# Ledger of designs, part 11: peptides against a protein of PDB entry 4XPM

Target 1, 160 residues: chain A of PDB entry 4XPM
Amino acid sequence: VMLHSKNVKGFLENTLKPYDLHSVDFKTSSLQSSMIITATNGGILSYATSNNDVPKNSINEINSVNNLKMMSLLIKDKWSEDENDTEEQHSNSCYPVEIDSFKTKIYTYEMEDLHTCVAQIPNSDLLLLFIAEGSFPYGLLVIKIERAMRELTDLFGYKL
Target 2, 67 residues: chain B of PDB entry 4XPM
Amino acid sequence: DIKGTIAFDTHGNVIESTGVGSQRIEDIGDLSKVTLDAEGFAQVQGDSLLVHLYKRNDITLAVYTSA

## One batch from the design tools (peptide; made by RFdiffusion4, then SolubleMPNN)

Design b1_p9_3_s3 (from b1_p9_3, 5 letters changed)
Fold by OpenDDE base, seed 4:
Structure b1_p9_3_s3 (fold): chain B 160 residues (1-160), chain C 67 residues (1-67), chain A 9 residues (1-9)
Amino acid sequence: as target 1 above (160 residues)
Amino acid sequence: as target 2 above (67 residues)
Amino acid sequence: EFIKSQLTY
């Protein structure tokens, strides 16, 4: 299905759902956060979070959003460094992938006690970013974000 | 008698773990270097446990057994 | 993915 900008928020909310391995008795937790950010400065264009216990417009909500802003900036910076480092691109934390002939890379990063995964939407100025608890296996995060990326073909080649 | 399992990808990142496998994630470094036969199979003695390795579609499954 | 039956080697 086609994904329009107005539907991006709903898309990100859907990505929060746990990964369920039906073949074995294993299911992950929900993602903590899912975001589309700019590759240029790490600005958040859209986001979803599983933390719904914070009242709107509260100081706690503002702090939560600020935390996401900081996380996105830090991950963007690390991503930018890796994109300019041949050795990092060949490390076990980098997954080159191809979606409908479009190439991109998926990176996994440990952020404090969280597991994160980020990928540039092919040929675009945008990054898709997943943040999960440490119990979420990196291998499944990579699979999850790759599959999610396949649903964002309308954003391929998007330039700011 | 299965004591646990670890499934990991070609990068050594965990896909799933159960039982004693959950406490032996560090084994992936060594297990990933094990040469598998043409059928994608190998057995490795690790500590007091026997590890059965199976690889399919770039995913490796390690099964820990008592024998 | 591996199915559960494959775990029962």
Scores: peptide ipSAE 0.022, ipTM 0.721, DockQ to the pose 0.021
Fold by OpenDDE base, seed 5:
Structure b1_p9_3_s3 (fold): chain B 160 residues (1-160), chain C 67 residues (1-67), chain A 9 residues (1-9)
Amino acid sequence: as target 1 above (160 residues)
Amino acid sequence: as target 2 above (67 residues)
Amino acid sequence: EFIKSQLTY
């Protein structure tokens, strides 16, 4: 049951699945990417992407990974700024949450035409990052990442 | 008849949208200011559509109708 | 979440 590093990839892949509202006739697309990155430098520790059509080790894959690296760094930087800004923490782009007595914040960020959502794994040096198409509502991204975070309790308090 | 819907959270962020609601996301700013009754309901006459507001928990649903 | 039956008039 314990989440080991080798199982993180599979976990992230599972988070890519669409969100389906059962009460109403609405279903999202899959996430484009799901990542665990370092809060210190925005380095990618693990990631999953829904774009499986890119050949492995191809130039296109390299470019895709490089793009993820850049986005991760940018989001980490924005997150870091917001974590040091009381006003931003009270904006509509910040969702304080508590999971099993651990507190964290969920942030939503627009990245070009993409909708992103990031949250620090409680008391850890790690961030969970979702990247979705612009059609993926922010409200559902927040719910999705909060629920996903509840499954990462083994990483709570993780320090690099 | 229902012309569309918008569901949004307490932050004003969209949870789902359908029909004309997808083209009226900007209405959330005004809709969020509407005072709901004790049951979490309200009706607001828009420019051309009637908006029915429903709130359950932290989610508000706006339903756009012709009447 | 809201149930579909509430959306019928």
Scores: peptide ipSAE 0.020, ipTM 0.755, DockQ to the pose 0.020
Fold by OpenDDE base, seed 3:
Structure b1_p9_3_s3 (fold): chain B 160 residues (1-160), chain C 67 residues (1-67), chain A 9 residues (1-9)
Amino acid sequence: as target 1 above (160 residues)
Amino acid sequence: as target 2 above (67 residues)
Amino acid sequence: EFIKSQLTY
């Protein structure tokens, strides 16, 4: 499997868009961040953020990236624990899903005042991670990440 | 007159909320236990509000109206 | 999903 950085980055940027329920008066905020990370070490392979007002290579940007690295590692660790815990896999924070006959799980995690969800790209060493404000409903976040993974079939089975 | 709405999934997690529904997320616990008819509909009398329940494709929508 | 017109009375 070949990864094209620009294409992946563009994909992740598109996932940042808010969800708009046209049938009712409801619209979410944009995601704060969208990331593809390694399941092994929690390393960031690609990411997108909604806040692009920070100058490139600035101290503030570096701090922002460092925060993402920290969150990535923490979520990866929690995910790893849950993948080895049957009880956690049956909680309301775990959503077993099947995409094109491939099985995976979506987990929701609250990190401070943020809502996050993470899922292993089927049969791969990669995780897709969404980070949103606390106002972003978990149920909708789960739907969003499932639909996003359906567009990443080229990464299914990717091994490091 | 709709006063608010809550949509939630099979896990009881919020999908969306509007109006008074945003302040009544705790109702999901009880609403999830309501028996719906064959078409996925029910009505539940609350305090001063009537709740209309609609379920489609594993998503339940609760609409709050005046009683 | 749900249509607004179906929810109004």
Scores: peptide ipSAE 0.020, ipTM 0.758, DockQ to the pose 0.020
Fold by OpenDDE base, seed 1:
Structure b1_p9_3_s3 (fold): chain B 160 residues (1-160), chain C 67 residues (1-67), chain A 9 residues (1-9)
Amino acid sequence: as target 1 above (160 residues)
Amino acid sequence: as target 2 above (67 residues)
Amino acid sequence: EFIKSQLTY
């Protein structure tokens, strides 16, 4: 099945939804942003953001997009470093997972007051990136991104 | 994706259970010994299932998913 | 980090 840009955008928008733990009466906030970026350059291929109260084509919109570009690049750089660091891959901020016999790693990173989570889409040149408020527990981000990746099987093995 | 859940308190008392969790109440003894990270989270790999642990306000939630 | 369980399930 071919994934079109609109379909990917819609998927990312759906990932913004809060995580609700009914059994413990706890619900997270919505994700601030959800992105698919290149593992090679950190370029944004698709993204979704919450609280889209910013007028289109405004300077504020440009600044918000630029902020996403900056964060994606920084996280990509950190991810690249960790992928070449055995110790970092064994830290508490790295979660190795296997999806349909494909191995990947989930990393959590603090970006000032934001909680971020990034993972390479299995056997691909793409990264899935979640950005959330500090109130969003890292553990729940890990579960959320792992489940999201299971819905992106069409992107497994995607090479640029 | 979720196969079942167990919620239990600090004394190991069952608060709720669903799905396969209802058949795995005996796991509470072992699950209660798992060290959680700073965010109150842990993930335990089994043979066929994966257990996601989250603790908040003295309640631990175990979520069973496929491995 | 993930913990390998000794449980059978």
Scores: peptide ipSAE 0.017, ipTM 0.554, DockQ to the pose 0.022

Design b1_p9_3_s4 (from b1_p9_3, 6 letters changed)
Fold by OpenDDE base, seed 3:
Structure b1_p9_3_s4 (fold): chain B 160 residues (1-160), chain C 67 residues (1-67), chain A 9 residues (1-9)
Amino acid sequence: as target 1 above (160 residues)
Amino acid sequence: as target 2 above (67 residues)
Amino acid sequence: MFIKSQLTY
């Protein structure tokens, strides 16, 4: 399976959009970041961020990317631990889901003041990772990532 | 008069919150333990507020009104 | 802590 960087980047950009509940007076903030990372090493294959005001190739941009790399690695490590821990898989931070007969798990993690959500793309070596502000409800974040995962069927079974 | 709302999932995680509900997320622990009727409805009274609970499709909505 | 829980029919 070939990953088309432009298409993946565009997809991740789209996931940044806030969730608007029209039935009630509630609208989330945009995601801070959306990433596809490797399950093996936590390496970033593609990412999108809501803050685009940073000049390209600036020190601030480098620091921002480095921060994403750190967060990605930390979340991958926690995810890896949980995948090997039956107790953690039964916690309220783990959502077993099935998408078109493919099983995966969605995990929610608090990282400092941020709300994060990560899921393995079914049968793949890839993780989808959302990072949001603390005001973004976990339950809604889970729904968002599940729905997003359904749009990534081409990546199901992707191996590095 | 609705003072606020909280929606939460089967894990007790917030789906949405509005009004006074946004300041009462800690209520989810107690609300999740409330026995609902066959239609997924219950009313719970606490302090000066009445909470109307309705569960649909694994999501529980709590609506806060004055008691 | 909630002190009253009731079902409506």
Scores: peptide ipSAE 0.011, ipTM 0.647, DockQ to the pose 0.012
Fold by OpenDDE base, seed 2:
Structure b1_p9_3_s4 (fold): chain B 160 residues (1-160), chain C 67 residues (1-67), chain A 9 residues (1-9)
Amino acid sequence: as target 1 above (160 residues)
Amino acid sequence: as target 2 above (67 residues)
Amino acid sequence: MFIKSQLTY
């Protein structure tokens, strides 16, 4: 399976949109960022951010990317620890899910004042990571990331 | 804006509650009976709050908002 | 910096 950066980037950009239900009149804020990172070292393969006011190639963009790199690494490390801890896998911050007979876990983490949600793309070396403001309910983040992963079936089983 | 939340399982057990949701745990009994649409969503008008229901698998999230 | 999400009940 070949990862096409353009397609993945577009997908991640789409996930930034507020959680907006047609059946109910409720809308969240947009995600701050959405990323696909490696489970091995937390390297960013693709990312999207709602901060569109930052000019490309600007120093501010570089700083923002560096921040994402830091967050990605930290979340990967925490995720790795939890994956090796049975008790953490049974906490209320871990949501086991099954998508098309593939199993994975969704983890929620508080990072400073942000709400984060991360899940391993089933049987892959990749993690999908959402970062949102604290006003974004964890429950909705979990639903959102699960829905998103259902659209990433082509990445199931992807190995680096 | 969001006033609070309640997350509960199929047995009506509280998984999480925040804000006004923490004060309305008793609502779970009624909320669990609400008919959800095909996507697992519904809304219920309360006394002063609107409740948005989102069900994923065995977990139901109730989000309390004004209006 | 990093903590599990805290759930209240």
Scores: peptide ipSAE 0.020, ipTM 0.568, DockQ to the pose 0.021
Fold by OpenDDE base, seed 1:
Structure b1_p9_3_s4 (fold): chain B 160 residues (1-160), chain C 67 residues (1-67), chain A 9 residues (1-9)
Amino acid sequence: as target 1 above (160 residues)
Amino acid sequence: as target 2 above (67 residues)
Amino acid sequence: MFIKSQLTY
Protein backbone atom coordinates (compact mmCIF):
# COMPACT_ATOMS: atom_id res chain seq x y z
CA VAL B 1 0.00 0.00 0.00
CA MET B 2 1.34 3.37 -1.03
CA LEU B 3 0.86 6.30 1.29
CA HIS B 4 -0.09 9.44 -0.56
CA SER B 5 1.18 12.25 1.62
CA LYS B 6 -1.18 14.90 0.30
CA ASN B 7 -4.26 12.78 0.80
CA VAL B 8 -3.23 11.76 4.29
CA LYS B 9 -2.42 15.35 5.20
CA GLY B 10 -5.84 16.45 4.02
CA PHE B 11 -7.49 13.74 6.07
CA LEU B 12 -5.63 14.76 9.22
CA GLU B 13 -6.56 18.38 8.66
CA ASN B 14 -10.19 17.38 8.51
CA THR B 15 -9.94 15.54 11.85
CA LEU B 16 -9.02 18.83 13.53
CA LYS B 17 -12.64 19.95 13.37
CA PRO B 18 -14.57 20.35 16.62
CA TYR B 19 -16.98 17.76 17.92
CA ASP B 20 -20.47 19.25 18.03
CA LEU B 21 -23.20 17.85 20.27
CA HIS B 22 -26.23 19.82 19.15
CA SER B 23 -28.68 17.94 21.35
CA VAL B 24 -26.91 19.03 24.52
CA ASP B 25 -25.72 22.41 23.25
CA PHE B 26 -22.04 21.56 23.50
CA LYS B 27 -19.23 22.08 21.02
CA THR B 28 -15.56 21.34 21.58
CA SER B 29 -12.57 23.30 20.46
CA SER B 30 -10.59 22.16 17.45
CA LEU B 31 -7.88 19.60 17.98
CA GLN B 32 -4.47 21.11 18.47
CA SER B 33 -2.81 18.39 16.44
CA SER B 34 -3.53 15.20 14.53
CA MET B 35 -0.74 12.83 13.56
CA ILE B 36 0.11 9.51 12.03
CA ILE B 37 3.26 8.14 13.64
CA THR B 38 5.21 4.90 13.53
CA ALA B 39 4.57 2.42 16.31
CA THR B 40 8.19 1.29 16.20
CA ASN B 41 10.08 4.56 16.53
CA GLY B 42 7.47 7.22 17.12
CA GLY B 43 8.44 9.00 13.94
CA ILE B 44 5.91 11.37 12.42
CA LEU B 45 4.78 10.32 8.96
CA SER B 46 2.14 13.04 8.65
CA TYR B 47 0.64 15.73 10.84
CA ALA B 48 -1.83 18.58 10.94
CA THR B 49 -2.10 21.45 13.40
CA SER B 50 -4.80 24.02 14.05
CA ASN B 51 -2.25 26.72 14.83
CA ASN B 52 -1.44 27.91 11.34
CA ASP B 53 -0.45 31.38 12.45
CA VAL B 54 3.19 30.40 12.67
CA PRO B 55 5.26 31.68 9.75
CA LYS B 56 6.86 29.00 7.63
CA ASN B 57 10.54 28.31 8.10
CA SER B 58 10.57 30.38 11.26
CA ILE B 59 12.16 29.41 14.52
CA ASN B 60 8.67 29.17 15.95
CA GLU B 61 7.70 26.61 13.35
CA ILE B 62 10.79 24.57 14.12
CA ASN B 63 9.98 24.68 17.81
CA SER B 64 6.43 23.63 17.09
CA VAL B 65 7.55 20.67 15.01
CA ASN B 66 10.08 19.72 17.65
CA ASN B 67 7.37 19.83 20.27
CA LEU B 68 5.23 17.49 18.18
CA LYS B 69 8.17 15.14 17.78
CA MET B 70 8.71 15.07 21.52
CA MET B 71 5.06 14.46 22.30
CA SER B 72 4.90 11.76 19.64
CA LEU B 73 7.88 9.96 21.10
CA LEU B 74 6.59 10.17 24.67
CA ILE B 75 3.16 8.88 23.73
CA LYS B 76 4.63 6.09 21.61
CA ASP B 77 6.76 5.00 24.54
CA LYS B 78 3.81 5.00 26.91
CA TRP B 79 1.68 3.16 24.37
CA SER B 80 4.38 0.56 23.88
CA GLU B 81 4.62 0.00 27.62
CA ASP B 82 0.87 -0.37 27.94
CA GLU B 83 0.71 -2.83 25.05
CA ASN B 84 3.06 -5.02 27.08
CA ASP B 85 1.11 -4.58 30.32
CA THR B 86 -2.10 -6.57 30.71
CA GLU B 87 -3.20 -4.50 33.69
CA GLU B 88 -2.99 -1.27 31.74
CA GLN B 89 -5.05 -2.82 28.98
CA HIS B 90 -7.82 -3.36 31.52
CA SER B 91 -7.67 0.15 32.92
CA ASN B 92 -10.22 2.88 32.36
CA SER B 93 -7.79 4.53 29.95
CA CYS B 94 -7.91 1.66 27.46
CA TYR B 95 -10.81 1.09 25.08
CA PRO B 96 -10.78 -2.11 23.03
CA VAL B 97 -12.60 -1.67 19.75
CA GLU B 98 -13.29 -3.66 16.63
CA ILE B 99 -13.42 -2.15 13.16
CA ASP B 100 -14.40 -4.37 10.25
CA SER B 101 -13.33 -7.50 12.15
CA PHE B 102 -9.99 -5.91 13.07
CA LYS B 103 -9.24 -5.43 16.75
CA THR B 104 -7.36 -2.44 18.15
CA LYS B 105 -7.14 -0.41 21.35
CA ILE B 106 -7.66 3.26 22.05
CA TYR B 107 -5.63 4.81 24.86
CA THR B 108 -6.16 8.17 26.55
CA TYR B 109 -3.24 9.99 28.14
CA GLU B 110 -2.92 13.22 30.06
CA MET B 111 0.02 15.31 28.91
CA GLU B 112 0.40 18.31 31.16
CA ASP B 113 -2.84 20.21 30.59
CA LEU B 114 -3.53 18.51 27.25
CA HIS B 115 -5.82 15.62 26.48
CA THR B 116 -4.35 13.05 24.12
CA CYS B 117 -5.71 9.94 22.48
CA VAL B 118 -3.80 7.30 20.53
CA ALA B 119 -4.72 4.12 18.69
CA GLN B 120 -2.95 1.61 16.52
CA ILE B 121 -4.34 1.53 13.02
CA PRO B 122 -5.57 -2.06 12.80
CA ASN B 123 -2.91 -4.64 11.97
CA SER B 124 -0.43 -1.91 11.04
CA ASP B 125 2.82 -0.37 12.21
CA LEU B 126 1.09 3.00 12.45
CA LEU B 127 -0.54 4.95 15.26
CA LEU B 128 -3.16 7.67 14.97
CA LEU B 129 -2.66 10.39 17.57
CA PHE B 130 -4.95 13.26 18.58
CA ILE B 131 -3.87 16.12 20.82
CA ALA B 132 -6.48 18.47 22.24
CA GLU B 133 -6.93 21.06 24.96
CA GLY B 134 -8.06 20.01 28.40
CA SER B 135 -11.53 21.29 27.61
CA PHE B 136 -11.97 18.48 25.08
CA PRO B 137 -13.59 15.60 26.97
CA TYR B 138 -11.82 12.26 26.77
CA GLY B 139 -15.06 10.52 25.93
CA LEU B 140 -15.52 12.60 22.82
CA LEU B 141 -11.88 12.10 21.84
CA VAL B 142 -12.40 8.35 21.98
CA ILE B 143 -15.47 8.55 19.78
CA LYS B 144 -13.72 10.90 17.40
CA ILE B 145 -10.62 8.77 16.92
CA GLU B 146 -12.63 5.58 16.51
CA ARG B 147 -14.68 7.19 13.77
CA ALA B 148 -11.58 8.60 12.14
CA MET B 149 -9.91 5.19 11.99
CA ARG B 150 -12.90 3.81 10.14
CA GLU B 151 -11.98 6.19 7.34
CA LEU B 152 -8.40 4.90 7.18
CA THR B 153 -9.14 1.40 5.92
CA ASP B 154 -6.52 1.80 3.20
CA LEU B 155 -3.88 1.86 5.93
CA PHE B 156 -5.07 -1.29 7.65
CA GLY B 157 -2.30 -3.85 7.61
CA TYR B 158 0.33 -1.31 6.58
CA LYS B 159 3.82 -2.49 7.52
CA LEU B 160 7.04 -0.51 7.48
CA ASP C 1 -21.56 5.25 11.94
CA ILE C 2 -24.33 6.55 14.18
CA LYS C 3 -27.38 4.31 14.14
CA GLY C 4 -29.56 6.59 16.23
CA THR C 5 -29.84 8.96 19.17
CA ILE C 6 -32.01 9.73 22.19
CA ALA C 7 -31.90 12.92 24.22
CA PHE C 8 -33.81 13.01 27.51
CA ASP C 9 -34.10 15.16 30.62
CA THR C 10 -33.78 14.33 34.32
CA HIS C 11 -37.40 13.21 34.41
CA GLY C 12 -36.92 10.74 31.58
CA ASN C 13 -38.83 12.88 29.12
CA VAL C 14 -37.76 12.52 25.50
CA ILE C 15 -36.37 15.71 24.03
CA GLU C 16 -35.48 14.21 20.67
CA SER C 17 -34.86 10.83 19.05
CA THR C 18 -33.49 9.68 15.71
CA GLY C 19 -32.84 6.41 13.91
CA VAL C 20 -32.86 3.30 16.07
CA GLY C 21 -33.21 5.55 19.09
CA SER C 22 -36.79 6.25 18.12
CA GLN C 23 -37.51 2.56 18.58
CA ARG C 24 -35.66 2.29 21.87
CA ILE C 25 -37.31 4.93 24.04
CA GLU C 26 -37.81 2.22 26.63
CA ASP C 27 -34.04 2.21 27.18
CA ILE C 28 -34.28 5.55 29.00
CA GLY C 29 -35.22 3.80 32.22
CA ASP C 30 -32.02 1.78 32.22
CA LEU C 31 -29.81 4.49 30.73
CA SER C 32 -30.81 6.94 33.44
CA LYS C 33 -29.39 4.57 36.04
CA VAL C 34 -25.96 4.35 34.44
CA THR C 35 -23.17 5.92 36.47
CA LEU C 36 -21.32 8.61 34.56
CA ASP C 37 -17.70 9.60 34.99
CA ALA C 38 -16.49 12.99 36.16
CA GLU C 39 -16.82 14.36 32.64
CA GLY C 40 -20.39 13.11 32.29
CA PHE C 41 -19.61 10.19 29.98
CA ALA C 42 -20.39 6.50 29.93
CA GLN C 43 -20.27 3.67 27.43
CA VAL C 44 -22.76 0.84 27.61
CA GLN C 45 -22.53 -2.30 25.54
CA GLY C 46 -25.62 -4.32 24.73
CA ASP C 47 -26.55 -6.84 22.04
CA SER C 48 -25.21 -5.56 18.71
CA LEU C 49 -25.17 -1.89 19.67
CA LEU C 50 -22.90 0.32 21.72
CA VAL C 51 -24.43 3.27 23.56
CA HIS C 52 -22.41 6.40 24.23
CA LEU C 53 -23.83 8.55 27.00
CA TYR C 54 -23.10 12.21 27.63
CA LYS C 55 -24.82 14.38 30.20
CA ARG C 56 -24.60 18.15 30.44
CA ASN C 57 -26.96 20.77 31.83
CA ASP C 58 -29.47 18.13 32.95
CA ILE C 59 -29.76 16.72 29.43
CA THR C 60 -28.51 13.23 28.61
CA LEU C 61 -27.63 12.26 25.07
CA ALA C 62 -27.45 8.61 24.09
CA VAL C 63 -25.73 7.81 20.82
CA TYR C 64 -26.20 4.33 19.37
CA THR C 65 -23.41 2.85 17.27
CA SER C 66 -22.42 -0.62 16.13
CA ALA C 67 -20.74 -2.80 18.72
CA MET A 1 -13.12 9.01 29.69
CA PHE A 2 -15.93 6.50 29.56
CA ILE A 3 -17.21 4.33 32.33
CA LYS A 4 -17.81 0.96 30.76
CA SER A 5 -21.15 -0.53 31.69
CA GLN A 6 -23.29 -3.45 30.61
CA LEU A 7 -26.89 -3.13 29.53
CA THR A 8 -29.29 -5.78 28.37
CA TYR A 9 -31.72 -4.80 25.63
Scores: peptide ipSAE 0.018, ipTM 0.701, DockQ to the pose 0.021; fails the geometry check
Fold by OpenDDE base, seed 4:
Structure b1_p9_3_s4 (fold): chain B 160 residues (1-160), chain C 67 residues (1-67), chain A 9 residues (1-9)
Amino acid sequence: as target 1 above (160 residues)
Amino acid sequence: as target 2 above (67 residues)
Amino acid sequence: MFIKSQLTY
């Protein structure tokens, strides 16, 4: 059973929070965006962004959403390619993980000056996608997205 | 799900430790030998814990989580 | 002795 849209939106908003390395006095920026997209065509099912200063229903908001749509499609395409490439699945940009006996992979991708990571929600037709500034280390993104997926068990096995 | 942390410098000196990390200072010897990726990150597994390593400048942070 | 590992549960 899929989570209600409002609950998913709230979840994604929470993932935007910075990663704080207390012991080394390092704190990342907030995520730029957090999204759940379809693995089939890269369509956005839900998203959250840190830029809340854009007026709703404005042209700027529309353009921002369009940008997210483009990024989601590009990342979905790259992800799909890598899922069909054994070498890419064994690269340093791929992190095989197991969550409660469900297996998935976390991929990290450079997109222009942004750091992104994406993972298929286990056994589902959905991808979780984080977009961050280049100052956000990939390793921390991996940890962040893995932890986030543990909270999305209701979406495990979801098929479109 | 963090069980503890250890922060140490390039000489293996403890800067900070918390939780189970405070009881695993001896791990620094092994942790310091781990090859980090280009982002200064690595994951290593010990007995029952997974260790996430992140190095920034001269400080390495080890975060212990459940395996 | 530590070994390299991926995230697991």
Scores: peptide ipSAE 0.018, ipTM 0.669, DockQ to the pose 0.030; fails the geometry check

Design b1_p9_4_s1 (from b1_p9_4, 4 letters changed)
Fold by OpenDDE base, seed 1:
Parts: C-alpha cells; structure tokens; sequence
Structure b1_p9_4_s1 (fold): chain B 160 residues (1-160), chain C 67 residues (1-67), chain A 9 residues (1-9)
C-alpha cells in the first residue's frame, strides 16, 4: 500500500472542520490538530493544524511541530500501555468499535486543557490522533474519529 | 421554554451541552439510569426543571424546561 | 420543545 502524502494531508485538513449537531444549536470549534502517527514509535507520518497563523520556516513553526511530536509520543505511549491493560480497555475512556468487520479501539485522553482522541487504524501500524480544545466534548470527538476512520480504508492493514 | 440541553453517549460522555445543561453535567449519572419507554422517551423532574429525555442510536438528549 | 427523539449521531 502506497501512502499518498498529498491525499492524506488533505484528508487530515478536512477533519479539522468543526462538528455541527443539527438536532440542536451546537457547533464545536475546529480541531487544533489531526495526525497520523506510527504505533511503533509515535512518529508523525502526516499532520494538519488549524494554527495557520504561524509563519512558515519560523522558530514558532518549529516549536509547534516539536510540540506535536511531544504530544504524539506521549499519547502513543499511553495508548501502548492501555493496549496492554485490560482495566483501561473497560473504562469509559475506551470505545471498542468495528468498522467493516475490523475491530479497533478509540481512546480519549485529557492532555492538560486539551481533549485528545486516538484510534488504531484497523489492522495497521498507524494511529489516527485528534487534538481539540477542552470545549470539544469527548463524546463528539469519538463520533468524529470513528467516522473519519471509515474514510481511511486504504490504510487498513498498513504495516511499516 | 428550553432552558438547556445535554446530549451524552452510552459511556456517559458529553456530546453537547447548552444553557443550564452545561452546568448540570453531573446529572448524566442519574439521567442514564432512567427507564425510557418504547419510543426512547421519558420525562423526569429535576429540581425546579422538567427534563425531557430522548434516546435514539445510543445517544441520549436531555432537554431542560420549566414545565 | 422537542417532540421527537434525537436522531443525530
């Protein structure tokens, strides 16, 4: 399976869009970041961020990327721990789901004042990671990432 | 008049909240235990507010009203 | 006032 970086980047950019509940007058903020990272070492394969005000090739951009690297590593480590912890898999922070007969789990993690959500792309060495503000409800993050995962079928079974 | 809303999933995690519902997230614990009718509806009295519960597709919406 | 159950997921 070939990873088309441009297509993946575009996909992640689209996931940044706010979630709009049509049943009630409620709309979220945009995601801060959306990433595909490796489950093995937490390396970022692709990412998108709503922070477009950072000048390109600036120190601030480097710092922002470094921050994403740190967050991805921390979440990957926590995810890895939870994957080996039966108790954590039965907590309210874990959502077992099935997509096209493939099983995966969605985890929600609080990182400082941010709300994060991570899921292994089914049968792959990749994780999809959403980072949002604290105002973004966890239940909605879970729905968002599940729906996003359904659009990544080309990455199902991807191995490094 | 609707005073607020809370939508939550089967894990009790918030999907959305508005109005007074935003300050009553702790109600989810009790609301999740309410028995709904065949259509996924119930009404319960919560303090000075009436709570209308609607559940479909594993999402519960609580609507807070004065009556 | 809502008259129908939530249908959005």
Amino acid sequence: as target 1 above (160 residues)
Amino acid sequence: as target 2 above (67 residues)
Amino acid sequence: MFTKPLVTE
Scores: peptide ipSAE 0.035, ipTM 0.707, DockQ to the pose 0.022; fails the geometry check
Fold by OpenDDE base, seed 5:
Structure b1_p9_4_s1 (fold): chain B 160 residues (1-160), chain C 67 residues (1-67), chain A 9 residues (1-9)
Amino acid sequence: as target 1 above (160 residues)
Amino acid sequence: as target 2 above (67 residues)
Amino acid sequence: MFTKPLVTE
């Protein structure tokens, strides 16, 4: 059963929440953005942002959405390159993982002062993309996106 | 007396940092090369601080103390 | 995360 658009949006909104480490006194900031994009073109299928103070249909909103589109495209391009580069797949920016017997890779990318993390939803044409502040540790981003991916099993194998 | 901590994964990426550890992220390069005992522990002297290393489930925690 | 006691002085 495929997730409805509203359900996907709600899911992404929930991923924006900070990561709280209970073992130590440490808590992250909220994610800046969470998106599901196409692996083919980097098109945004769904997104959530922590900055909801921007009025809808405003110039600022348009600029923000355009920025997300640009970032999505850039990350998709880098991801595509890395998927075709054995050396990049063995770098410290790549985390191979297995979820319910499905294999995928999690990549971390620095973008300006932001920390980003992207992973292909297993066997799908979709990527899950997290964008966070530079204060958000990459290690926690990886854990966060892996755990989030486990909740997207309905999208496994999704083809455009 | 803990002065700070760094937790990092097998890729050397930070999971958390506190205290002096937040200012010593560059230590991960050296800390990751330290040989741990069979239980995943080690101690390393670094300048004026002693670093206690603990590894569990592919996560390494470095604890900085004065001694 | 870790169960063994930390050594502190």
Scores: peptide ipSAE 0.021, ipTM 0.695, DockQ to the pose 0.015
Fold by OpenDDE base, seed 4:
Structure b1_p9_4_s1 (fold): chain B 160 residues (1-160), chain C 67 residues (1-67), chain A 9 residues (1-9)
Amino acid sequence: as target 1 above (160 residues)
Amino acid sequence: as target 2 above (67 residues)
Amino acid sequence: MFTKPLVTE
């Protein structure tokens, strides 16, 4: 299986869209960032950010990318720890889910003032990572990432 | 009149909140412990508000009304 | 998705 960079990038950009509950007067902000990272090293394979107005090749862009790299690494480390901790897997921050007979777990993590959500793409060496503002409810973040993973079936079982 | 709402999942995480519900997220801890009837319904009296609980498909909706 | 309360105002 090959990762098609343009298609993956477009997919991640679409995940940035706010969640709009039509039944009630509630709409979230856009995600700050959406990423596919490696489960092994936390390396970023693809990413999208809502802050697209940053000039290309600027210091601000570099800082933004570096920040994403740091966050991805930290989250990967925490995820790895939790995957090896039975108690954490049974905490309220872990959501076991099944997608087309494939099992995975969704984790929610607070990172400073940000709300993050990460999940291993089933049977793969890849993690899907959402980063949102603190106003973005964790419950919706979990629903959002689960639905997003259902659209990534081609990446199920992907090994590096 | 509905004064506010909170929707939360089985883990107690917020899905949405409106009105006074947005200021009472801490109620989820207690609301999640309320025993619901066979239809997934319960009512709980708060300080000054009545809370109507509805659970369906692992999502609980709390509706705050005037007591 | 949810049952409406008797008073929906």
Scores: peptide ipSAE 0.020, ipTM 0.707, DockQ to the pose 0.015
Fold by OpenDDE base, seed 2:
Structure b1_p9_4_s1 (fold): chain B 160 residues (1-160), chain C 67 residues (1-67), chain A 9 residues (1-9)
Amino acid sequence: as target 1 above (160 residues)
Amino acid sequence: as target 2 above (67 residues)
Amino acid sequence: MFTKPLVTE
């Protein structure tokens, strides 16, 4: 399986969109970030951010990317710990899911004032990671990421 | 995708409904009994539909989707 | 995702 960077980037950008309950007057904020990272070391393979006001190649952009790297690593570490902790896998922060007979788990983590959600792409070395503001309910993040993963079947089983 | 919605208050009164929700007002009685998480969210299986509950500002929103 | 059964009387 080949990762097509441009296609993945576009996909992640699309996931930034708010969870929109168009039938009623309810709409979340956009995700701050959406990333595909490695499950092994938390390295970012692809990412999208909603903050487009940062000039490219600016110090602010670098800092932003560095922040993403840090968050990615921290979440990966927590995820890794939980994957080896039966108790954590049965907490309210863990959502076992099955997509086309592939099993994975969705985890929600609070990071500072942010709401994050991460899931291993089934049978792969990859994690899908959403970062949102605290106003974005965890439950909706879970729904969002599950739906997003259903669109990533080509990455199922992807090994680095 | 969303098949319908019901918004109801703490007394079970309908605030608004759309789609299949308009045909399932009777579900409010059961939905109101669902334990929500700390953020006021829950997911409930209702017949052939999945119901996503979110309570905010004393209003509960039930979103009906396909499973 | 965790799904709770609809409360039935």
Scores: peptide ipSAE 0.023, ipTM 0.534, DockQ to the pose 0.017

